# Ledger of designs, part 250: peptides against a protein of PDB entry 6FRK

Target 1, 411 residues: chain A of PDB entry 6FRK
Amino acid sequence: NEEVLNAMLKEVCTALLEADVNIKLVKQLRENVKSAIDLEEMASGLNKRKMIQHAVFKELVKLVDPGVKAWTPTKGKQNVIMFVGLQGSGKTTTCSKLAYYYQRKGWKTCLICADTFRAGAFDQLKQNATKARIPFYGSYTEMDPVIIASEGVEKFKNENFEIIIVDTSGRHKQEDSLFEEMLQVANAIQPDNIVYVMDASIGQACEAQAKAFKDKVDVASVIVTKLDGHAKGGGALSAVAATKSPIIFIGTGEHIDDFEPFKTQPFISKLLGMGDIEGLIDKVNELKLDDNEALIEKLKHGQFTLRDMYEQFQNIMKMGPFSQILGMIPGFGTDFMSKGNEQESMARLKKLMTIMDSMNDQELDSTDGAKVFSKQPGRIQRVARGSGVSTRDVQELLTQYTKFAQMVKKM

## One batch from the design tools (peptide; made by RFdiffusion4, then SolubleMPNN)

Design b2_p25_4_s4 (from b2_p25_4, 15 letters changed)
Fold by OpenDDE base, seed 4:
Structure b2_p25_4_s4 (fold): chain B 411 residues (1-411), chain A 25 residues (1-25)
Amino acid sequence: as target 1 above (411 residues)
Amino acid sequence: EEKLLEELKKLRNLLLELLKIQNET
C-alpha cells in the first residue's frame, strides 16, 4: 500500500512539475498529502486514486489561498489601482481588460499610462482604451512616470472617477532602478491596491520574480496572464506563495473580454486536467439557454436541422474563444488548439454561418436538410452565390451537417 | 444540475466531433 501511494504521489509530483509548480511547493504538497492520507482508510478498499486526487486537490486549494481577503473597490469612492510587472507580462493589456471589466459593471473607469520607458507604450494604451471607450491619460513629453501618474490621478479624482488604473513601466529583467521607480510612483499616488501582473508561461521563474516585486513594493493582488497558452498555471501557486497576495483575475486570451475573476476550484481542476465544469456551467447559464429547451428537446428526439446547427455555432461564438471552452472540458489540455487553430476555427465557423445565412427557411428547418439540397442541386448553387463561396464549400457544410445529424440520432 | 451536466456532456461530445471534423479537413 505504501509503495502504491509513493508511486501515485511520484506521478502527481511529476505532473505538477510539468505544470510549472515550484519544486519546493511540490515537496511540501507531497508531505502534506502523505500526512492527510490515512493509510488504514486506504486499506478498506476505497478507490486509492480518488483519495489521493482529493487530498492533492485540497492541498492545492490551500496553496492558492494566501489567507488574505482580496481587495475590492468601494462604490462612489475614488479607487486608485497601480499595476506592476515585467515587460511582456501582459501588464498593459491587463490594465485595459480590468478597466473594461469595471466599466461594463457600471463603474466610472479610467486608465493612466505612466510607462515612459517603453517606446509606444502610450500609443498602445491609447489604442486599447479608445477601442473600449475608456478615458485615458498620458504624456508624449513628460519622461518622469511620477509626474504623469500624479497628474493623471489628480485629474481623474477631480473628475470623480471611481476606478483609476495606473500602468507603470516594465523592464526585461529585475532592476533596482525599476523598483525605485515603482516605489516613487506608489508613494506619490498612494494606491488603494497594487496589482502584480505575472505571465504564467515563465514557469519556475515565477517564484523569484513575484518575490522580487513583493520585497520592494506592497503587492496586494496578483493577476496571472497567458493561461490560454501552453502554461498550465503552476506558476500562479508560486506567485501566491511569494507575494502572500490573492489572485484576483486571470487573462485567458488576447481579446479585451478574455478576462475573468479568479476562481480557486476551477483553476485547480484545470491544473489537474479535470477541466472547469463550474466555468462551463456558468458560461452555459450566461448564454440564457432558455431558448435551448426547444433545442434540447429536439436533440433528445434525434432531430437536428441546419437551423439547430446555426444556433449551436452562434452559441459557440457567444461562449468566446473555443480554446477557453476546450480548456474547460475535462481531458482537453490547452495544447489541443494552438492560438492559430482557434482563429482559424472561428473563421471557419463564421464562414459556415455566412453560408447558412444564404439558406431559406425550408432548407434551414428541414429535418433532412442534406436531402433537400441533394434533390435540388440548384439550391447549392443559389446558396454558394448568395454567400460568395464555392459550391464545394456548401457541399462540405452539408457533409458536416450530415455527420452531426447522424451523431445526434445516436445520442 | 444533473440535467444540465448531461446536456453539457452532449454539447461537449458535439464540440469534440466538430473539432475532429475540423482537424480532418
Scores: peptide ipSAE 0.009, ipTM 0.373, DockQ to the pose 0.090
Fold by OpenDDE base, seed 3:
Structure b2_p25_4_s4 (fold): chain B 411 residues (1-411), chain A 25 residues (1-25)
Amino acid sequence: as target 1 above (411 residues)
Amino acid sequence: EEKLLEELKKLRNLLLELLKIQNET
């Protein structure tokens, strides 16, 4: 029994290390799991694998829970949220995502760019904020981040903003001058919450990085970014361990809405490669995919039209990042889509939909749409002209549709 | 729940096929 336990724990430990979980945490987890498993209960015929998996899951949940209640903004008050983190962590993008999240919930939100170190930081923030219709503050001329942060916070306090997000400078290295600047900004604006933004893709460096920030500033919350990539998010455990601060949100893509409140169980399930069935169900329910009963019935009958394909593309686009959806499905690892391909894939889907928008109902509702176009090639030219694409692009869409319709017929 | 899981599996398969088509292009 102990040999079997040790072998199974070795596999789990390997998988956790491959998920960027810190080696110290993996060792501690192994000992905690060993101590939590009653070997006598394992003898009683219970599924040893399920017991070990449950014990591992329970210990991972404890590692993600620092035992500290997450800070939450107070409605009708002015809440100042300062962001800290390295350059390339996704900090600036995450500021915009958080602002947009609260704005969508009916909070009066604003953004302050106190990043004077990075050329074009303010332009980037302004561009993101303008797209999201979020009020913003910054300077093209002021180089002191303390002045910008203080003036911006004062301005938005006077305008009765409820959520005031301050983006600070990030550097590529843990430089003392960065930490001093962060401390000066924090002292000047007296934030209600300091959010450390970490990139999940930095792997084993997460602990040392998170600790360096916590040792200099009073980090109270963590946001983990880039969980749409190859990083399984094991570094998040290291951040919680080092900061003793809860993860409040996760960034799950490049879009402004690729941002969700942190949920412990779905996150650990994803980390273990179990998927997020609950999050997938919630996301499917949010899409009102119940209207897809008719589609599922058509698919059962091997019927698939260009309209059915269009509706599926709409559903995919509404579901958000395709990597996020796949990452919610058990057995589909984050490796299935490279990050760069997702925006390009969404742009391709949108292009295909634009081509279909130039089709007529007879073309869209035909059970053999490709044959309708093959019998009357003038339809391809009409659709191409109507959508502003080449006849080749329309033929490519019809080829994709034909592949899909053939797969549906085999189902 | 079982019906929803079956529908989710179908949606999954459809999504996977869409992904395969996108990766082959």
Scores: peptide ipSAE 0.011, ipTM 0.388, DockQ to the pose 0.104
Fold by OpenDDE base, seed 2:
Structure b2_p25_4_s4 (fold): chain B 411 residues (1-411), chain A 25 residues (1-25)
Amino acid sequence: as target 1 above (411 residues)
Amino acid sequence: EEKLLEELKKLRNLLLELLKIQNET
């Protein structure tokens, strides 16, 4: 029993290290899991794998909890949120995502660019803010970030903004001068929250970087970016441990909507490769896929029409990027779909839907749509002409439909 | 919960077959 436990813990520890979890945290977790597992309960024939997974899950949840309540903005007050983090961490993009998140929730939100070091920082912020219709402040002439931040905060306070987000410089090589500049900005604007933005792809360097920021500025919140990539997010645990600050949001892509409140359980489940069942349920519910009860009932009866396929393509298109959906399903690694294949797949789905838009109700609602077209080949030519495609494209669609209908009959 | 997991597995399998069909064309 102890050998089996040690072997399984070795596999879990390897997977956590491959997920960029800090080696010290993995070692501590291994010791805590060993102490939490009752070997006598494991002897009683309980699923040893499930017990170990549960113990690992419980200890990972504790590592993500800093024991500090996350700061939340107060409605009807002026909340100043200062962003700090390295260049390339996604800090500037994350400022826009957070501003857009609060704006969609009915908060009066604005952005300030206090990055005077990076050429084009203000233009980049302005472009992002303008696309999202978020008010912004910055300067092309002022070189002191303290002046820009102070003037911008004062302006937006006087205009009764509720969420005032300040983006700062993210220099790599002049650490001391960067931290002094951040401290001067923080002292001038007196932020209600300081958010450290961390790139999940930095892996084992996350601890040292997060600590360097926390030792110089009063980091109170963490945002983890680039969780849509190959980064399994293990560096997030290191950031929480180093900053003693909660993760408040995660960035899940490049789009302004690829931003969500941090949930501990889904994150740990995804880190362990268990998927995000809760987030998948929430996303399915947000899509009002309740209309799928009729589909699920048809699928249970082995019935699948071209209309049912069309509705599924619509649902898929509404769910957003397929990689995100698959990454929420247990046993699908994040690597199953490269970003390049998603746009092409969506274009293919749209083409198939355009072909089906030229079909009539008799063709769409037939339980054997392929047989309707095979009995009357003139239907293929009509649909092809109506949709502006070749007869071959219509035949390919019918071949795909036939494969699906056969699979549904086997379910 | 078990029924929902079973439906999610069916949806997964359907999505997988959709993706396979798209990769074969």
Scores: peptide ipSAE 0.010, ipTM 0.388, DockQ to the pose 0.118
Fold by OpenDDE base, seed 5:
Structure b2_p25_4_s4 (fold): chain B 411 residues (1-411), chain A 25 residues (1-25)
Amino acid sequence: as target 1 above (411 residues)
Amino acid sequence: EEKLLEELKKLRNLLLELLKIQNET
C-alpha cells in the first residue's frame, strides 16, 4: 500500500513540476498528502487514485489561499489601484482589462500612464483605453512618473472617479532604481491597493520575482497573466506563497474580455487537468445559450443556414479563445491549440462574419445557401465587394458552410 | 445540470467540427 501511494505521489509530483509548481511547494505538498491519507482507509477498497487526487486537491487549495481577505473597492469612494510588475508581464494590458471589468460593473473608472521609461507606453495605454471608452491621463513631455501619477490621481479624484488605476514602469530587470521609483510613486499617490502582475509562463522564476516585489513594496493583490498558453499556472502558487497576497484576477488571453475573477477550485481543477466544469457552466449561463434550444432543434432536423453559422460564430466570439473553452472541458489537453493559432482563428472567424454581414436575408436564411450563390454568381461578386474581400474568400466560406450543412444533415 | 452538460457536449462537438474544417482548408 505504501509503495503504491509513493508511486502515485511521484506521478502527481512530476505532473505538478511540469505545471511549473515550485519544487519546494511540491515537496511540502507530498509530505502533507502523506500525512492526510489514512492508509487504513485506503485498504478498505476505496478507489486509491480518487482518494489521492482529493487529498492533492485539498492541499493545492490551501496553497492558493494566503489566509488574507482580498481588498475590494468601496462604492462611492475614490479607490486608487497601483500596478507593479516586470516588463512583459502583461501589466499595461491588465490595467486596461481591470478598468474595463469595473466599467462594465457600473464603476466610474479611469487609467493613468506613469510609465515614462518605455517609449510608446502612453500611446499603447491610450489606444487600449480609447477602444474601451475608458478615460485616461498621461504625458508625452513629463518624464517624472511621480508628477504624472500625482497630477492624474488629483485630476480624477476632483472629477469623482471611483476606480483610479495607475500603471507604472516595469523595466526588464529587478533593479533597485525600479523599486525606488515604485516607492516614490506609492508614497505620492497613497494607493488603496497595490497589484503585482505576474506572467505565469516564467515557471520556476515566479517565486523569486514575486518575493523581490513583496520585499520592496506592500503588494496586497496578485494578478496572474498568460494562463491561455502552455503555462498550466503552477507559478501562481509560488506568487501566493511569496507575496502572502490573494490572486484577485487571471488574464486568460490578449483580448480585453480575456479577464476573469480568480476562483480557487476551478483553477486547481484545471491545474490537475480535471477541467473547469463550473467555469464552463458559468460562461455558458452568462452567454444565455438557452436560445440554443432552437438551434439544437434545427440541427436535429438537419437544417443549418448561413445565419445559424453566423450566430454560432457570435457565440464562439463571446466565449473567448477556443483553447480556454477546450481547456475547461475534461479530457481536452491545453496543448490542443497553440496561442498563435487562436488569434489567427479569431481573425478568420471575424473575417467570415464580415463576409456574412454583406449577405442578404434570402442568402442567410436559405437551407442551401451554397446553391443560392451557385445559381446566381453575381451574388458572390456583390458580397465580395460589400465586405472588401476577394470572390475566392466568399467561395471558401461557402465551401466551409457546405461541409457543415452536410455534416448536420448526417446527424 | 444534465441538460446543460448535454448542450455543452453538443456545442463542443460543433466547435471541434468547425476547427477540423478550418484545419483541412
Scores: peptide ipSAE 0.011, ipTM 0.384, DockQ to the pose 0.126

Design b2_p25_5_s1 (from b2_p25_5, 17 letters changed)
Fold by OpenDDE base, seed 1:
Structure b2_p25_5_s1 (fold): chain B 411 residues (1-411), chain A 25 residues (1-25)
Amino acid sequence: as target 1 above (411 residues)
Amino acid sequence: EKELLEKLKKLNELYLQLQKILDEL
């Protein structure tokens, strides 16, 4: 029995190390699991694998719980949230994602760019904020981040904003000057929450980086980014251990909607390869897949229109990276779809949808859409002109639609 | 859960087919 336990714990420890869990945490977890497993209960014929998995799950849940309640913004109050983190951590993108998340929930949200170090930081923030319709503040002339942050916070306080997000300079080096600047900004604006943004893809380096920030600045919350990656999320455990601060959100992709509240149980389940059934149910319910029953019924009857194809492209775009949804299903690994193809595929989808936006209802709703265009070639030229594409691009779309409609008829 | 999993498998098959079409574009 002890040999079987040791073999199974070795397999779990290997999988956790391959998930970027810090080696010290894996050792401690192994000891805690060994002490928590009663060998007498393992003799009673219970599934030894399930018992070990449950013990590992409980210990991982403890590792992501810092024992501190996460800060939450108060409705009808002014909540100042300061962002800190390394350059390339996704900090600036995460500021926009958090602002957009609160805006969608009916909070009066704004963004402040206090990054004076990076050329074009304010233009990038302004572009992201404008695209999301989020009010923003920054300067092209002021070089002191303390002045910009103070003026921006005062302005948005006077305008009764509820969520005031301050983006700071990210640096590549642990320079004392960066931490001094961050401390000066924090002292000037008196943030209600300081959020450390960490890139999950740095693996074993997560602990040392998170500790360096916590030792200099009073980090109260963590956001983990790039969890759409090969990063299996083990670095998140290292961040919590080093900062003693809760993870409040995770970044799951490049889109502004690729941002979710951190849930401990689903995250640990996904880390162990058990999938995220709860998040999958939530995501499926958000997608209103009941509208797809009508499509599935049409597909069973061999009917497929250009409108049906357009609606499916809209559904794919609403779902975001389909690899993420597959990664929520138990037994479907994250590797099932090559990442590099998703952005290019989304750009292609958007181009195809733009072509279809120039089609009329007779063209879209025809069960033989390709034949409608083949009988009247002037329709191809109209659609091409309306969508700003070549007649070749429209013909390529119709060729692909025809291939798919023929496949559906053979199903 | 089983019904949801079956709906998701059908949806996945549809999306994999659509993605193959997109990869051929």
Scores: peptide ipSAE 0.016, ipTM 0.422, DockQ to the pose 0.131
Fold by OpenDDE base, seed 2:
Structure b2_p25_5_s1 (fold): chain B 411 residues (1-411), chain A 25 residues (1-25)
Amino acid sequence: as target 1 above (411 residues)
Amino acid sequence: EKELLEKLKKLNELYLQLQKILDEL
């Protein structure tokens, strides 16, 4: 039993080290897992693999939990969020992603560029902010980041902004002058939250960098970037351990929408290569996939109606980003749906559903919906008028339905 | 878990087919 435990722990420790988890944390985890496993329960014929996986999972949850509640912005107040991090960490892009995330939630959000060190920093922020329709502040002439940050924060406070994000200078190396500048900016603007942005691809250097920032600046939150398939995310554990601060968000790609609230369970499950089976089960249960048993039976009989198609579009819309759901399935990489067209696809689905909302039950429940419309062309004109679309848009929908129904008959 | 995974694979296959149809629209 102890040999099996040691072999499995060696495999898990190897996988965690390959995932860029800090060697000290992996050693501590191994000791904690050994102390938490009841060898007597393992002797009773319980699934030894599941017990070890559960013990490892619990200890990884503890490593991601700093024991400190994440800061959250207060609605109707002015919340100043200062970003800190090295150059190349994705800090500037992450400022825009966070601003866009809050803007989409109905927060009055703005961006301040206090990066005076990097040539074109303000132009880059301005481009990102303009694309996202986020108000921004910065200077082409002012070289003091304290002045820019103070003026920008004052301006947006006076304009009753709720989320005021300040991007600071990043440098390639730990320099005392950078930390002094960050401290001067922090003292001048008195941020409600200081966010450390870390690149997950830095691997074992994450601990030393995160510690260097925490020792100089009161980091209260962590954002991990570049979790786009290549970075195994083990550096995130090192950042939490060094900063004693929670991970609040993760960056999952280059698009402004490739940004999500950090979830401990999914992250650890992905780190272990287990997928997010629990979150997948919960998401599947939220979708009421039991109602899809009736669909699966209809599909097995080669029956597919316009209503069945509408219900599937509703399910896709309820699922949200389908890439995230695929990423929850063990053995399906996040890359499988990485085409940045999810929003366009959702808008197309919503347009098709709006056309179908103008159809009647006889049209929706027909096993040959296209034939119902072909026999009575006046139905197409009614649906087109009801949904505010062209007769061509309705014909295109019926053509796509016919293609789909033919694929279902071949299944 | 295995039955759920099979249901999810079938659902994924259906969604991939739906996505192909949406990409042709």
Scores: peptide ipSAE 0.015, ipTM 0.406, DockQ to the pose 0.126
Fold by OpenDDE base, seed 3:
Structure b2_p25_5_s1 (fold): chain B 411 residues (1-411), chain A 25 residues (1-25)
Amino acid sequence: as target 1 above (411 residues)
Amino acid sequence: EKELLEKLKKLNELYLQLQKILDEL
């Protein structure tokens, strides 16, 4: 029994190390699992594999639970949320994602760019905020992040904003100047929550990095980014262990919607390669897949309209990166989709949908949409003018529709 | 569960086809 336990624990420990779980945490987990397993219960003919898996799962759940209740914003109050983290952690993108999340939940949300160190930080924030229709503050001329943060917080407090998100400067390395700047900003704005943003892809460096931030600023929450990447999320355990702070959200891709509240059970299931059946069911239910039965039936009959294509683009956009959904299905590898082009593909989809928004019902519901436009070229010019695109862009859409409709007819 | 998995497979096939079209754009 002990040999079987040791062999299975060796496999689990190897898999956890391959998932970027810190070697110290893996050792502790191994000891805790050994102490939690009754060898006598293992002798009674219980499924030894299931028992070890359950014990491992239970210990991983404890590793992501810091025993501290996550901070939550209060409705009708001004909640100041300061973001801290290294450059390349996805901090600025995560600020926009969090702002958009709260805005969609009916919070009066705004963004402040207090990153004066990175050239174009404010332009990047402004672009993201404008696209999401989120109010923003920053300066092109002020170089003191404390002044910008203070003025921005005061402005948005006076305008009765409920969620005030402050993005700070990052550095490529842990520099004393960064920590001093963060501390000065924190002291000036008195944030209700300090969020540490961590890139999951840094692997074994997660512990040391998270600790360095916690030792300098009162980190109360963690957001883990790039969990759509090669990172299996084991670094998140290291961040919780080092910061003693809960993970509140995860970034699952590059799109503004690729952001979700942290759920312990789904996360550990994904980390162990068990999939996330619950999150898959939730995501599938959000998609109203019953509306897709009518489409699947049309596709089986070789019928495909521009409206059917529009509805599919909406479904894809609601799904987010399908790599995430596939990664939620047990036995579908994370490598099934080239991760690099998803944001550009989503922007292209949104452009195509904007063109289709300028089409009429006769054009959208035609079984031969391309022929409707070819017979009356004035329709192309109308749609192009209505959507603010070239006649070429409309022709490209119709060409893509025709290619897709031909594929559907061959199925 | 099986029916959900079949619906998801069909949705995945459709998505992969759409993604190939987008990658060719």
Scores: peptide ipSAE 0.014, ipTM 0.403, DockQ to the pose 0.111
Fold by OpenDDE base, seed 5:
Structure b2_p25_5_s1 (fold): chain B 411 residues (1-411), chain A 25 residues (1-25)
Amino acid sequence: as target 1 above (411 residues)
Amino acid sequence: EKELLEKLKKLNELYLQLQKILDEL
């Protein structure tokens, strides 16, 4: 019995280490699982494998629970949320995702760019905020992040914003100057919550990074980014252990909608390769597939507009990589689709959607959008300028649309 | 479960149609 337990625990420990779970946490888990399993109950003919899996699952759930209740914003109050994290962690993108999440929930949300270190930080935030229709503040001339953060927070407080998100400078290294700047910003704006943003792909470095931030600033929440189908979720356990702070959200892709509230049970189930049936149900219900019956009906009538194509691209983007959906189904391995082709396909779709965002309703709702553009070539130039693409890129989109509209007419 | 499986089949059919669409792009 003990040999079988030790063999199964060795396999689980190997899989957890391969999932970038910190070696100290894996050792502690092994000891806790051994202490939680009654070897006498294992002798009574119960499915030993299920008992070990349940004990491992229960101990992983405890490792993700810091025992601290997550901070939640108060409705009708001004809630200041400061973001901290390394450069390349996805911090700026995550600020926009969180702002968009709260805006979609009916909160009066805004964004402040207090990143003065990175050239084009404000332009990137402005671009993301404008696409999501989120109010933003920042400066092209002010270099002190304390001044920008203070002025932006004061402005949005006076305008009765409920969610005020402050993006700070991310640096490549944990330098004392970075931590002093973060402390000065935190002292000036007095945030209600400090969110540490962590990239899950850094693996075993997650503990040391998360600890260095917690030792310098009062991190109260964690957001884990880059939890795509091939991302090793084990770093999330290290972040919780080091910060003693709950994971509040996860980033599951590059799109603004690739952002969800953290759920402990589904996350651990996925980490163990058991799938995420609950998240799959939620994702399938969020897709509102019943609205696609109206599209199928239009397709059956041979009608396909640029708007119908845009809505389909939006639905594909909301689904995310099909590898992520398959990775939520028990017994479908993450390796079924090559990650490279999906990201390139999503980038192509996003480019096509950005071109269509510069089209007017007459162009989008035409049953022959290509003919509308062919009759008035000045429309192609307008759309190209509006979307920041070449006239060739717009013509390529219209050529693609025409192929689809012809295919739909032959159905 | 049956309703989820039907939704997943519709999703997969939609995805396969959209993937054929993308492969022809």
Scores: peptide ipSAE 0.008, ipTM 0.381, DockQ to the pose 0.083

